# Peptides against a protein of PDB entry 6MBK, part 103

Target 1, 240 residues: chain A of PDB entry 6MBK
Amino acid sequence: GFEMVNFKEEGFGLRATRDIKAEELFLWVPRKLLMTVESAKNSVLGPLYSQDRILQAMGNIALAFHLLCERASPNSFWQPYIQTLPSEYDTPLYFEEDEVRYLQSTQAIHDVFSQYKNTARQYAYFYKVIQTHPHANKLPLKDSFTYEDYRWAVSSVMTRQNQIPTEDGSRVTLALIPLWDMCNHTNGLITTGYNLEDDRCECVALQDFRAGEQIYIFYGTRSNAEFVIHSGFFFDNNSH

## One batch from the design tools (peptide; made by RFdiffusion4, then SolubleMPNN)

Design b2_p11_6_s3 (from b2_p11_6, 4 letters changed)
Fold by OpenDDE base, seed 1:
Structure b2_p11_6_s3 (fold): chain B 240 residues (1-240), chain A 11 residues (1-11)
Amino acid sequence: as target 1 above (240 residues)
Amino acid sequence: DVYEMIKKLQE
């Protein structure tokens, strides 16, 4: 019912190939196709994950490393997804000096500085881990792990991470959802959820879409400042 | 291809 299209102004998005009605379940993605903390644990990153407390405690960082490892793996199942990810993001980690100056007049500035500091510290920590930890030897990152790599991965996860239930439904975890991420956003009702019975992410249409129209989804109401900090895009821009 | 697989699942 949809196709991925590279729109001139908005980048990649989804276009309806048929009429879609409001509240229609038009997109679902099974857990097995997601990049999750679980898939990270089951990957080449698994041994390191099992021994690093930060990776264990911070699922977003685990996903970031998972993303980097898969990017460096030519035969990765997720290569098509990774290749369609932005090379740069509008997250604070990519802000130029002028953008930071602009934010100095806002409440977001402290969070921006915190993000910079934390990301730098994390990189320094993991650089050492990758260089010294025995279980890092098999990682494709062993000989090439730059701050730019880490910044990209963290920003990718920051802008695209989703909370989903664990397989047993007892906890929440994080996931990157291929194809789902290519859908641009609008304001409205939350249109996304997880179906535990079918073990899949589900998206329902916010409104009627005609064949040929771009499909927009909504994750929740946030301020522009919150989007900048947490999602790396402005609400009115609907791009992510 | 992950995208192809997802698309097939929507059919």
Scores: peptide ipSAE 0.574, ipTM 0.950, DockQ to the pose 0.013
Fold by OpenDDE base, seed 2:
Structure b2_p11_6_s3 (fold): chain B 240 residues (1-240), chain A 11 residues (1-11)
Amino acid sequence: as target 1 above (240 residues)
Amino acid sequence: DVYEMIKKLQE
């Protein structure tokens, strides 16, 4: 019912190959295909994860390192997904000097600086961990871990992470959802959820889409400021 | 690959 297309100016997105009606369940992704904190624990990162308190406490950082490890693995199951991720993002970590200068007159500048400082501190910490921790020896990034790598991974997770239930439904965890996050975003009603019975992410159509039209989805309400800081998106008519 | 598997599951 859809195909991945590289749209002009919008990058990769999904295009309908048939007519899709509003409220139709048109896309689902089983847990087993997701990049999750659990899959990170079950990967080459697992031993290090089990001994590093920051990785354990911050699922988003665990996902970032999972993403970096899989990117460095030629035979990774998620390699096609990783290769279609943006190489750069509209997040504050990628702001040019002139963009930062523009924001100096806004309250957002404090959040930008905080993000810079936090990311730099995290990189410095994990650089040392990777160099000294015995369980880092088998990581594919052992001999090559740059700030640019970390910035990319953190930004990828920041813009694309989703909350999903744990397998038993008792808690929430974080996941990257291949193909799902290739849908570009719009304002509207939340049309995404998780089906615990089938153990899958589910997306229903916000509106009718005709064959050949780009499919847009909406994950939740955020202020424009929150979108800029956390997602890199801005909607002029954000109803939040 | 992951995309092919996801696509197949939609059928």
Scores: peptide ipSAE 0.569, ipTM 0.951, DockQ to the pose 0.013
Fold by OpenDDE base, seed 5:
Structure b2_p11_6_s3 (fold): chain B 240 residues (1-240), chain A 11 residues (1-11)
Amino acid sequence: as target 1 above (240 residues)
Amino acid sequence: DVYEMIKKLQE
């Protein structure tokens, strides 16, 4: 019912190939196709994950490393997704000197500097881990792990991570959702959720779309999809 | 191909 298209102004997006009605479930993505903390644990990163407390504690970093490992793997299942990701982002980690100087006049500068420092410290830590830990020897990034790599991966996760339930629905975890990320956004009601019975992400049409029209969705937040689990929504407040 | 797999699932 849709196709991926590179739109001139908006970049990649989804175009309807048929009429889609409001409230129609038009897109679903099973857990098995997601890049998750669990898939990271089950990948070549798994042995290192099992031994590193930071990877275990910080799902976003686990996803970042998962993304880097898969990017470095020519036969990765997620290569098409990875190749369509932006090479750079408009996140603070990519701000140029002039932008940072401008921000010095604002309250945002403290957050920017904090993010820079934290990211740099994380990189330094993991650089050492990758160089010295026995379980890092087989990682495809072993001999190619730069700050630019890490910055890219962290920024990719920061801008695209979604909160989803664990398999048993007992807690929340993080995921990157291929193809879903290629749908551009509009304002409105949240039209995304997770179906635990079918173990899949689900997207419902916000409005009617005719064949040939671009499909827009609303996650509720800019960076993260919000899902109903148990009795409510989990919000990671990244507003538009 | 992850995209092709997802697309096939929508059919």
Scores: peptide ipSAE 0.586, ipTM 0.952, DockQ to the pose 0.013
Fold by OpenDDE base, seed 4:
Structure b2_p11_6_s3 (fold): chain B 240 residues (1-240), chain A 11 residues (1-11)
Amino acid sequence: as target 1 above (240 residues)
Amino acid sequence: DVYEMIKKLQE
C-alpha cells in the first residue's frame, strides 16, 4: 500500500499506492527486522557492550554505536536502511551559530547547550574506550572514529529511535525501525504502537490518504522545543 | 534486502 520516494524538500518518505483510510493499519514491521539494543548486544559490539557501563545504561548510545558498526560492515543486513539515512540532520548538534542564537530566545537553549556538552563528553570518553579497550579491537571504528561519525549516529538515533517492549513484554527497550522511520512527521495523534501477540511494530494511518499522497505519521505530543531537541522537527502550528 | 522483506510482509 506504499512506496519509498525521495521527496525534494523532505527527503525520503512514503507515498501511498492505494487509498488508505484513517485508523487503518497500513504498515507493520516484525521485531526480527529492527535494529535494537538486543541486536547490538548480539553484534560485534557485544563484547564491548558487556564491559562498558555507559553502553549498558544508555540504550540510545548503544544503538548509535550499533549503527556505526553496521554502517562499516559491508555485509550488514541493514545496509539498505543505513544507506538511505540522511548524512546530516536538523538536530541541535548540527545547528549553526545563527540557529543557536535564535534559540536563545526559547526555553530550549539550555537543553541545546547540555546536548552539545554531553555529546562532546561522550565522544571523548568513547574515543578513549575505542583506542584502549581490548574488546574494541574488533570494531570497525578502531582506526576511524571521528566526532562527525558520532554526531551523525547520535542524531540518527535521536530522531528515529522508538520505544518497544522487550521480547517478554516485561520491560521497554529502544529500536530503529527500517522503512517505517522514512515516514515524515506531522502534528496529530500518536499513530504508532507495538503488537505483542504478533511481535511487531504497527503504524496506523492518522488520516485518510489517497493514492499518490505522502504518508505522514506522528510519534507523540511534544512541544516545539522538545521536537527541535529530540526529533529535529519544528511545527509553527503545533498546538501542544 | 531489509526493505524488500518489509514490503513482502505487508501482503
Scores: peptide ipSAE 0.583, ipTM 0.952, DockQ to the pose 0.013

Design b2_p11_6_s4 (from b2_p11_6, 4 letters changed)
Fold by OpenDDE base, seed 2:
Formats: sequence, C-alpha cells, structure tokens
Structure b2_p11_6_s4 (fold): chain B 240 residues (1-240), chain A 11 residues (1-11)
Amino acid sequence: as target 1 above (240 residues)
Amino acid sequence: SVEEMIERLQK
C-alpha cells in the first residue's frame, strides 16, 4: 500500500501505491523488527547490561549502546535501518560555537550546557566501563568508542525513541521503530498505537490518501525546540 | 533489507 520515495523538499517519505481511506490500518511494524531495550538485552550487549546499573536504569542509554553495537556489526539485522539515520542532528550536542554564543542571551543556554555536561560525564563513565569491564571484551566497539560515536547514538535515540508496551503489556519500554522514522509528519491527532494481540505497532490514516500522494503520520514526536528541554538523558545519580 | 521486509509485511 506504500513505497519509500525521496521527496524534493521533505526528503525520504512514504507514498501511497493505492487509495487509502481515513481510519484505515495501512501500516504496521512487528515487535521483532524494532530495536528495543529487550533486543539490547538479547544482543552482545546483554552480559554488560546485566551488570551495569546505569544501562538497567536508563533505557535510552541502553538503546544508544545497542545502536552503536549494531552499527559496528556488519551482519546486523538493523544495518539497512541504521544506514538511513542522519550522520548529524539538530540537537544541542551538535550546536556550533556561533549558535551557542547566540543562545547565551537566552535561558536555553542552561539546558544546552546541561546536555553537554551530562553527555560528557556519561561518555567518560562508559569509556571506563568499556575499557575495564570483562563483559565489554566482546563488544564490537571495544577498541573504537569515541565521543562522536556516543554523541551520535544519544542524539539518534533522543530524536527517535518511542514508548511501546512490553510483550505482556504490563509495562512500557523504549523502542526505535524502523520505517516509522521514514514517515514525514503532520500536525493533528495521534494516529499510531500498539496492538498487543498481534504484537505490532499500528498506524491508521489520518485522512484519505490517493495513489501517488505522500502519506503523513502523527505519533507525538517532539520538535527540535522541545529537545532542548526534554532530552530524557538526565540521570540524578551522581555515582558516575 | 529491513525496509523491504516491512514492506512485504504490509501486503
């Protein structure tokens, strides 16, 4: 019912290959295709995850490391998805010196500095963990873990993480959703949900789309401005 | 690819 297309102004998006009616379920993504905290636990990262309190407490950091491990793995199932991710982001972690200087006159500068500080501290902590922890020896990033790597992974997760239910539906967890990231967005009602019976993310059409039209979805993604305030990478435990 | 797999599942 859709195809991936590179649109001139919007970049990559989805185009309808048939007429789609409003409220029609036209797109779904099974859990097995998602990068989740659970898939991180089941990966080469699993042994380290089981021993590191920060990875256990911070699902977004677990996803960041999962993303880095899979990126460094040539045979990773998620290579096709990872290759579609931007190399840089519009997050505060990528602000240029002139942009930071401009923001010095605003209250936003405090949030920017906080993100820099937190990310740097996290990197320093995990650099030591990767160098010294026995369960880090099998990680594909063991000998190649730079701040640039961590900044990229953190920014990828900040901009793309989604909340989904656990398999039993008892709790919520975090996921990166392939193909979901490739959809362009519109304002409106949230048209996405999770079907526990079929164990999949589901998207219904907000409006009618004709064959050949670009499909837009809305699933509550934050704006770039909101990333400054709500990065989700704050850890109150000073035990770094 | 992951995208191709997802697309096939949509059929």
Scores: peptide ipSAE 0.132, ipTM 0.782, DockQ to the pose 0.013
Fold by OpenDDE base, seed 5:
Structure b2_p11_6_s4 (fold): chain B 240 residues (1-240), chain A 11 residues (1-11)
Amino acid sequence: as target 1 above (240 residues)
Amino acid sequence: SVEEMIERLQK
């Protein structure tokens, strides 16, 4: 009922190929296609995850490392998705000096500096872990783990992470949802959910769409538009 | 691609 289209002003999005009614389930993404904390645990990162308290406590960081490991793996299932990700972001971690100076006049500056500081500390910590921990030896990023890598992964997760239930539904976890990244968004009621019975993300139409119209979705706050707000990339705090 | 895979799943 939809197709991916590159819209001139809005970039990649979905266009209806038929009439879609409000509240119609038109889009779903099975868990197996998601990059999740669970898939991170089940990946080459798993052994290290099991031994590192920060990875265990901070699902967003686990996702960041999962993303880095998969990016560094030529045969990764998620390569087609990862290759669509931006190489750089408009997040505070990429702000130039002039942009930071501009923000000094705003209330956001404290959050920006905090994010910089904490991200740098996390990188330093994990650099040491990757260099010294036995379970890091098999990671594809073992010999190539730069701050730029970490900044990219953190920014990717910060802008794209979603909250979903665990497979057993007992807890919430974080996920990157490839198809969600390809949609343009609008404000309004949340149109996304998770179907545990079918083990999939689901999106229902916010409104009626006619064939040929762009489909907009809304899956909550803390989207890429809210990159200035703290996303929980701090120690002892998890985001979403 | 992942997009193509997902599109196929939507049919």
Scores: peptide ipSAE 0.095, ipTM 0.755, DockQ to the pose 0.013
Fold by OpenDDE base, seed 1:
Structure b2_p11_6_s4 (fold): chain B 240 residues (1-240), chain A 11 residues (1-11)
Amino acid sequence: as target 1 above (240 residues)
Amino acid sequence: SVEEMIERLQK
């Protein structure tokens, strides 16, 4: 019912290949296709995850490392998705000095600095872990783990992470959702959800779309800018 | 390709 198209001004998006009616379920993504904390546990990262408290405590960091590991794996199932990810982001971690200076006059500056500090600390921590931990030996990151890599992964997760239920529906976990990220967004009613019975993410059309029209989705009340500011990788315990 | 992934997602 849709195809991926590179729109000149908006970049990659979805175009309807047929008429889609409002409230029609037109897009779904099974759990098996998601990059989740669970898939991270089941990946080459699993052994390290099982022994690192920070990875266990911070699902977003687990996703970031999962993303990096899969990116470094030529045969990764998620390569097609990963290749669609931006190489850089408009997150504070990518702000230039002038942009940061401009923000010094705003309330956002504290959050920006916090992101910088936290990300740097996390990188330093995990650099050491990757270099010294026995279970890190199998990671494709062992020989090449740069701050730029980590910044990219963190920013990818920060901008694209979604909350989904666990398989048993008892808890909430984090996921990167292929195809979901390929849609351009509009403001409106949330048109996305998770179907536990079918174990899939679901998106319904917010309006009628004709064949050939771009499909827009809405899955959050916050703007991307708000997500960038508030979806930071913060850990309350400074001892970590 | 991303297209192949999309096709897989639709099955």
Scores: peptide ipSAE 0.040, ipTM 0.740, DockQ to the pose 0.014
Fold by OpenDDE base, seed 4:
Structure b2_p11_6_s4 (fold): chain B 240 residues (1-240), chain A 11 residues (1-11)
Amino acid sequence: as target 1 above (240 residues)
Amino acid sequence: SVEEMIERLQK
């Protein structure tokens, strides 16, 4: 019922190939297509993940490293998705000095500083891990792991991570949903969910679309204000 | 399918 199209001004998006009615299930993404903590564990990152407590405890960081490893892998299944990602973000980690100074007059400044400090500390930690840990030797980023890389990956995950159920449905985990990120978005009601029976993300139409129209989706976009409020770090309590 | 779309993007 849809096709992927590169729209000149908006980038990649979906175009309806038929009339789609509001609330119609038109799009689904099976778990196997998602970048998840599980896929990170099953990747080249797996051995390091199994030995690093921070990666185990913080699924968002695991996803960030997974993203970096896959970006550095020419044959990665997720290359088409990764190539659609912005090179820069409007998250606090990318704020210029003037923007930070402006925020000093707001209560958000504490969260911004916290995010800066946490991200810097994490980078320093993982830089050392990558340089010294035996299981890091096979990582594509071994010889090229910059703060800019880490900032990008963390920001990518912060802006795009989704909560989905684990395979058994007993817990929640984090995932990047490629097709969501390859769609253009609108504001509205969240019309996405997870179907455990079919093991897939599902999206229903926000409105009627005619054949040939661009389909916009909404799965919970965070505002810049929310990026300031939320550090983007998720601590998985189930890893203890 | 979504899979087919992803495969097409790889090409």
Scores: peptide ipSAE 0.057, ipTM 0.718, DockQ to the pose 0.014

Design b2_p11_7_s1 (from b2_p11_7, 6 letters changed)
Fold by OpenDDE base, seed 4:
Structure b2_p11_7_s1 (fold): chain B 240 residues (1-240), chain A 11 residues (1-11)
Amino acid sequence: as target 1 above (240 residues)
Amino acid sequence: IPGLVPVLHAL
């Protein structure tokens, strides 16, 4: 067993409620609990998704809008999850002018500027879509869609999106994985996968954890460049 | 709360 705890320096994390042994399957999340491109299609966003080529082509943007729609929906199934998400992020989209200036001496600056430009363009595009498209009229964000909202949603997806198999295992899709993504990072090996037979995300313990200890997982090796390039603008060729 | 989340592979 485990419980969600707010740790002072790390924000929300998972704490063991009993001793957990290394390699023990301590956490699993069924597909039905995930925020996916498929759940976005099946949500209030579905009619707009079916008519907008960018939402169809960009699974990360579909997830961002799904997240915004669900956040604005008081009866959303994912409200408990959404309320655990940070209100702000330490991602490039939140960098102050001085932080951007510091990056000008790095190779990352071009990717940061690209991310800013792409995000701004996406916002401008979807602002018009939300204002003018008939299927946008029922979206809970219709009268309140700010750049800050979009920046938050994009950053949430950027930091938390995972590739998982489709239900039939024939393709990959994007998902946010509630509860599991509350695990904070430590060095080690990837101990999470997707079990297609049981249709669930499965996480085994990286090490022994005692009752009362925080449960950490390894997110894999991530460079700042990989963060900006791969997570900021994902074109889903498999959405076709 | 992850800064980045891994890509999960089918098991």
Scores: peptide ipSAE 0.030, ipTM 0.720, DockQ to the pose 0.134
Fold by OpenDDE base, seed 1:
Structure b2_p11_7_s1 (fold): chain B 240 residues (1-240), chain A 11 residues (1-11)
Amino acid sequence: as target 1 above (240 residues)
Amino acid sequence: IPGLVPVLHAL
């Protein structure tokens, strides 16, 4: 097995409770435990989703609102997961003026400004939707939808969203994967996939891990700029 | 914390 542990500088991660061998299936998460666009559609957000073109077109925004609705719901099935999420992020949406100035010399600056502008526009749009749309009356966030809430949800989704197949495997959808998304990053190969037969996300060990060691996964082939923009960190040993 | 969308390929 494994357990969730706070690794100080790295924050929360997974620690092996026994020796795990390379390529061993050590972690799986059934679809029913995932936060997906489909679970958003089947939630209190469903009526609004069915009427809002942006929610329908942008699965990441649908997940952000799903996350906010579930966070605001004391009896949400996902409360244990949501409580493990950071309260703030080191992503561009949280950058201070000096951090933005530092990025002015990099190619990332355009993406930072785009994220700021897009997020602000989306917030303004959805604030009006939540205040005026009949189907928004059921949302637990109706009277408590701030920019900080939206920024947090967007950042949570941006840093944790995954593509998974639909149940029939014919299309892809977006998902947050509880427990699995606690794994921190190392260099290597993708070792996570989706098993359609068992309808679950499956993760095999990238390498041997001993009992008491942190379990790392490879997030994918990305530049340090992409890590900053999407994950809020640099990976010094990045091969890209 | 996985940062970017890991594209979970079908296994």
Scores: peptide ipSAE 0.043, ipTM 0.757, DockQ to the pose 0.145; fails the geometry check
Fold by OpenDDE base, seed 5:
Structure b2_p11_7_s1 (fold): chain B 240 residues (1-240), chain A 11 residues (1-11)
Amino acid sequence: as target 1 above (240 residues)
Amino acid sequence: IPGLVPVLHAL
């Protein structure tokens, strides 16, 4: 198997507790354990979701609000997962003035500014919705919805959202994948997919891992600029 | 570290 470990430089990751062979199916996560747009619709957020066009159109925002509602719910099934998430991120939404100034010399500055503006606009919109919409009255965040809350949730989703098939496989939806998303990144090939027959995410080992070694996966082909913008880190060995 | 998470496709 594997275990969650706090690595000094990488933060939380997965460590092998036994030898794992390349291409071995070592990790799977059933749909019922995922935080999805569908689970958001079926949660306390459901009534508001059914009435708000932006929540319906923007699955990432639906997931952000789902995270906030579940975080504010002591008995949430996802509490163990949510507690593993960073309280802050190194993403552009958290950049200080000097970091933003550094980006002024790069092509990333436009995307950073766009992200700032979009996030601020979304917060302003949803602050009003939460204050005025009848279906917002029962949300656990009703009396505590700050920009910091929204920034955190948006950043959590941005860094961890995945596209997965719907239950019938006819469309794609968005999901956060607990346990699996603890795997840190390395260069390689995509080794995770969705098994519709068993209705689960499946991850096979990128390489052999011995007992005691950290288990890495490949997050996909991205530029270092995309890593900074979307995940807050550089990857020097990036082949893209 | 939370990073860019892949788009998962049906296997």
Scores: peptide ipSAE 0.042, ipTM 0.747, DockQ to the pose 0.126
Fold by OpenDDE base, seed 3:
Structure b2_p11_7_s1 (fold): chain B 240 residues (1-240), chain A 11 residues (1-11)
Amino acid sequence: as target 1 above (240 residues)
Amino acid sequence: IPGLVPVLHAL
C-alpha cells in the first residue's frame, strides 16, 4: 500500500507502506472516480457545455469550469480530492512582477505572456457568458466568478490534466486522476496506462520501493521550460 | 504533482 505524506521539498507525495517491487501494479483508479470532460457534460455544467463552442473545443477549459462548479458544491463527490489541491500555484499565472522580469532574458517569456493574455481573454469571455446565458443561471459560481477563481482552476487543470481513452476507446479525452496525481516526478519510463477492459488507470512501480520510501513516477519527456510553464518547478536531474 | 499530461498509453 501507500499513504499521502507531506515531504519537505516536494510537498505532498505518496509513501510506500510496504515493499513494492518494480513492475508491480500498486495503484489503480476506476473511471468513475476521475474528473473528465464526460463528467463535466453530465454535471450542472452540461447544458451550458452543450451550447458553448469554446467549452466544446477546449477540454481543459471544460475541466476548469467543472472543477469550479464542484468546488462551489458542498455535496460534490470530488470534495475530498479538491481539498487536496493547492490554493495557489508557483506557475506563471501567479508570478510577481520581479519573477516576470527575471524571465525576460529567457525564451519562456513569450509563452508566459501568451498564457497571461489567453487566460485574461478567456475570463472576459466566460464572465459575459455566465452573466447572460440562460443555462448559466443554475451554476453555483453565477454570482462568484472572479479572475482569481478562473486562474486557480486553469492552473489546477494545467498542472494535473491527463489524456485517457473514452469509454469506448474510440477517442482521447482529458481527465484529472485523483490520488495518482499525488506522485512526484523522477527520471525513468512511463509506467501508467489505461486498462479499457477494467475501465481504470493503472500504475506499475518504476523501480523497487521500500516501506517508508517516496513513490516516484516519470511524467514523460519535458524541458525545464515546460516544467516551469506547466508545473511551476525545475527538475535538476532533467536530461532534456 | 504531475503537471505535464502523461499520455496514458495502453499498457
Scores: peptide ipSAE 0.036, ipTM 0.750, DockQ to the pose 0.146

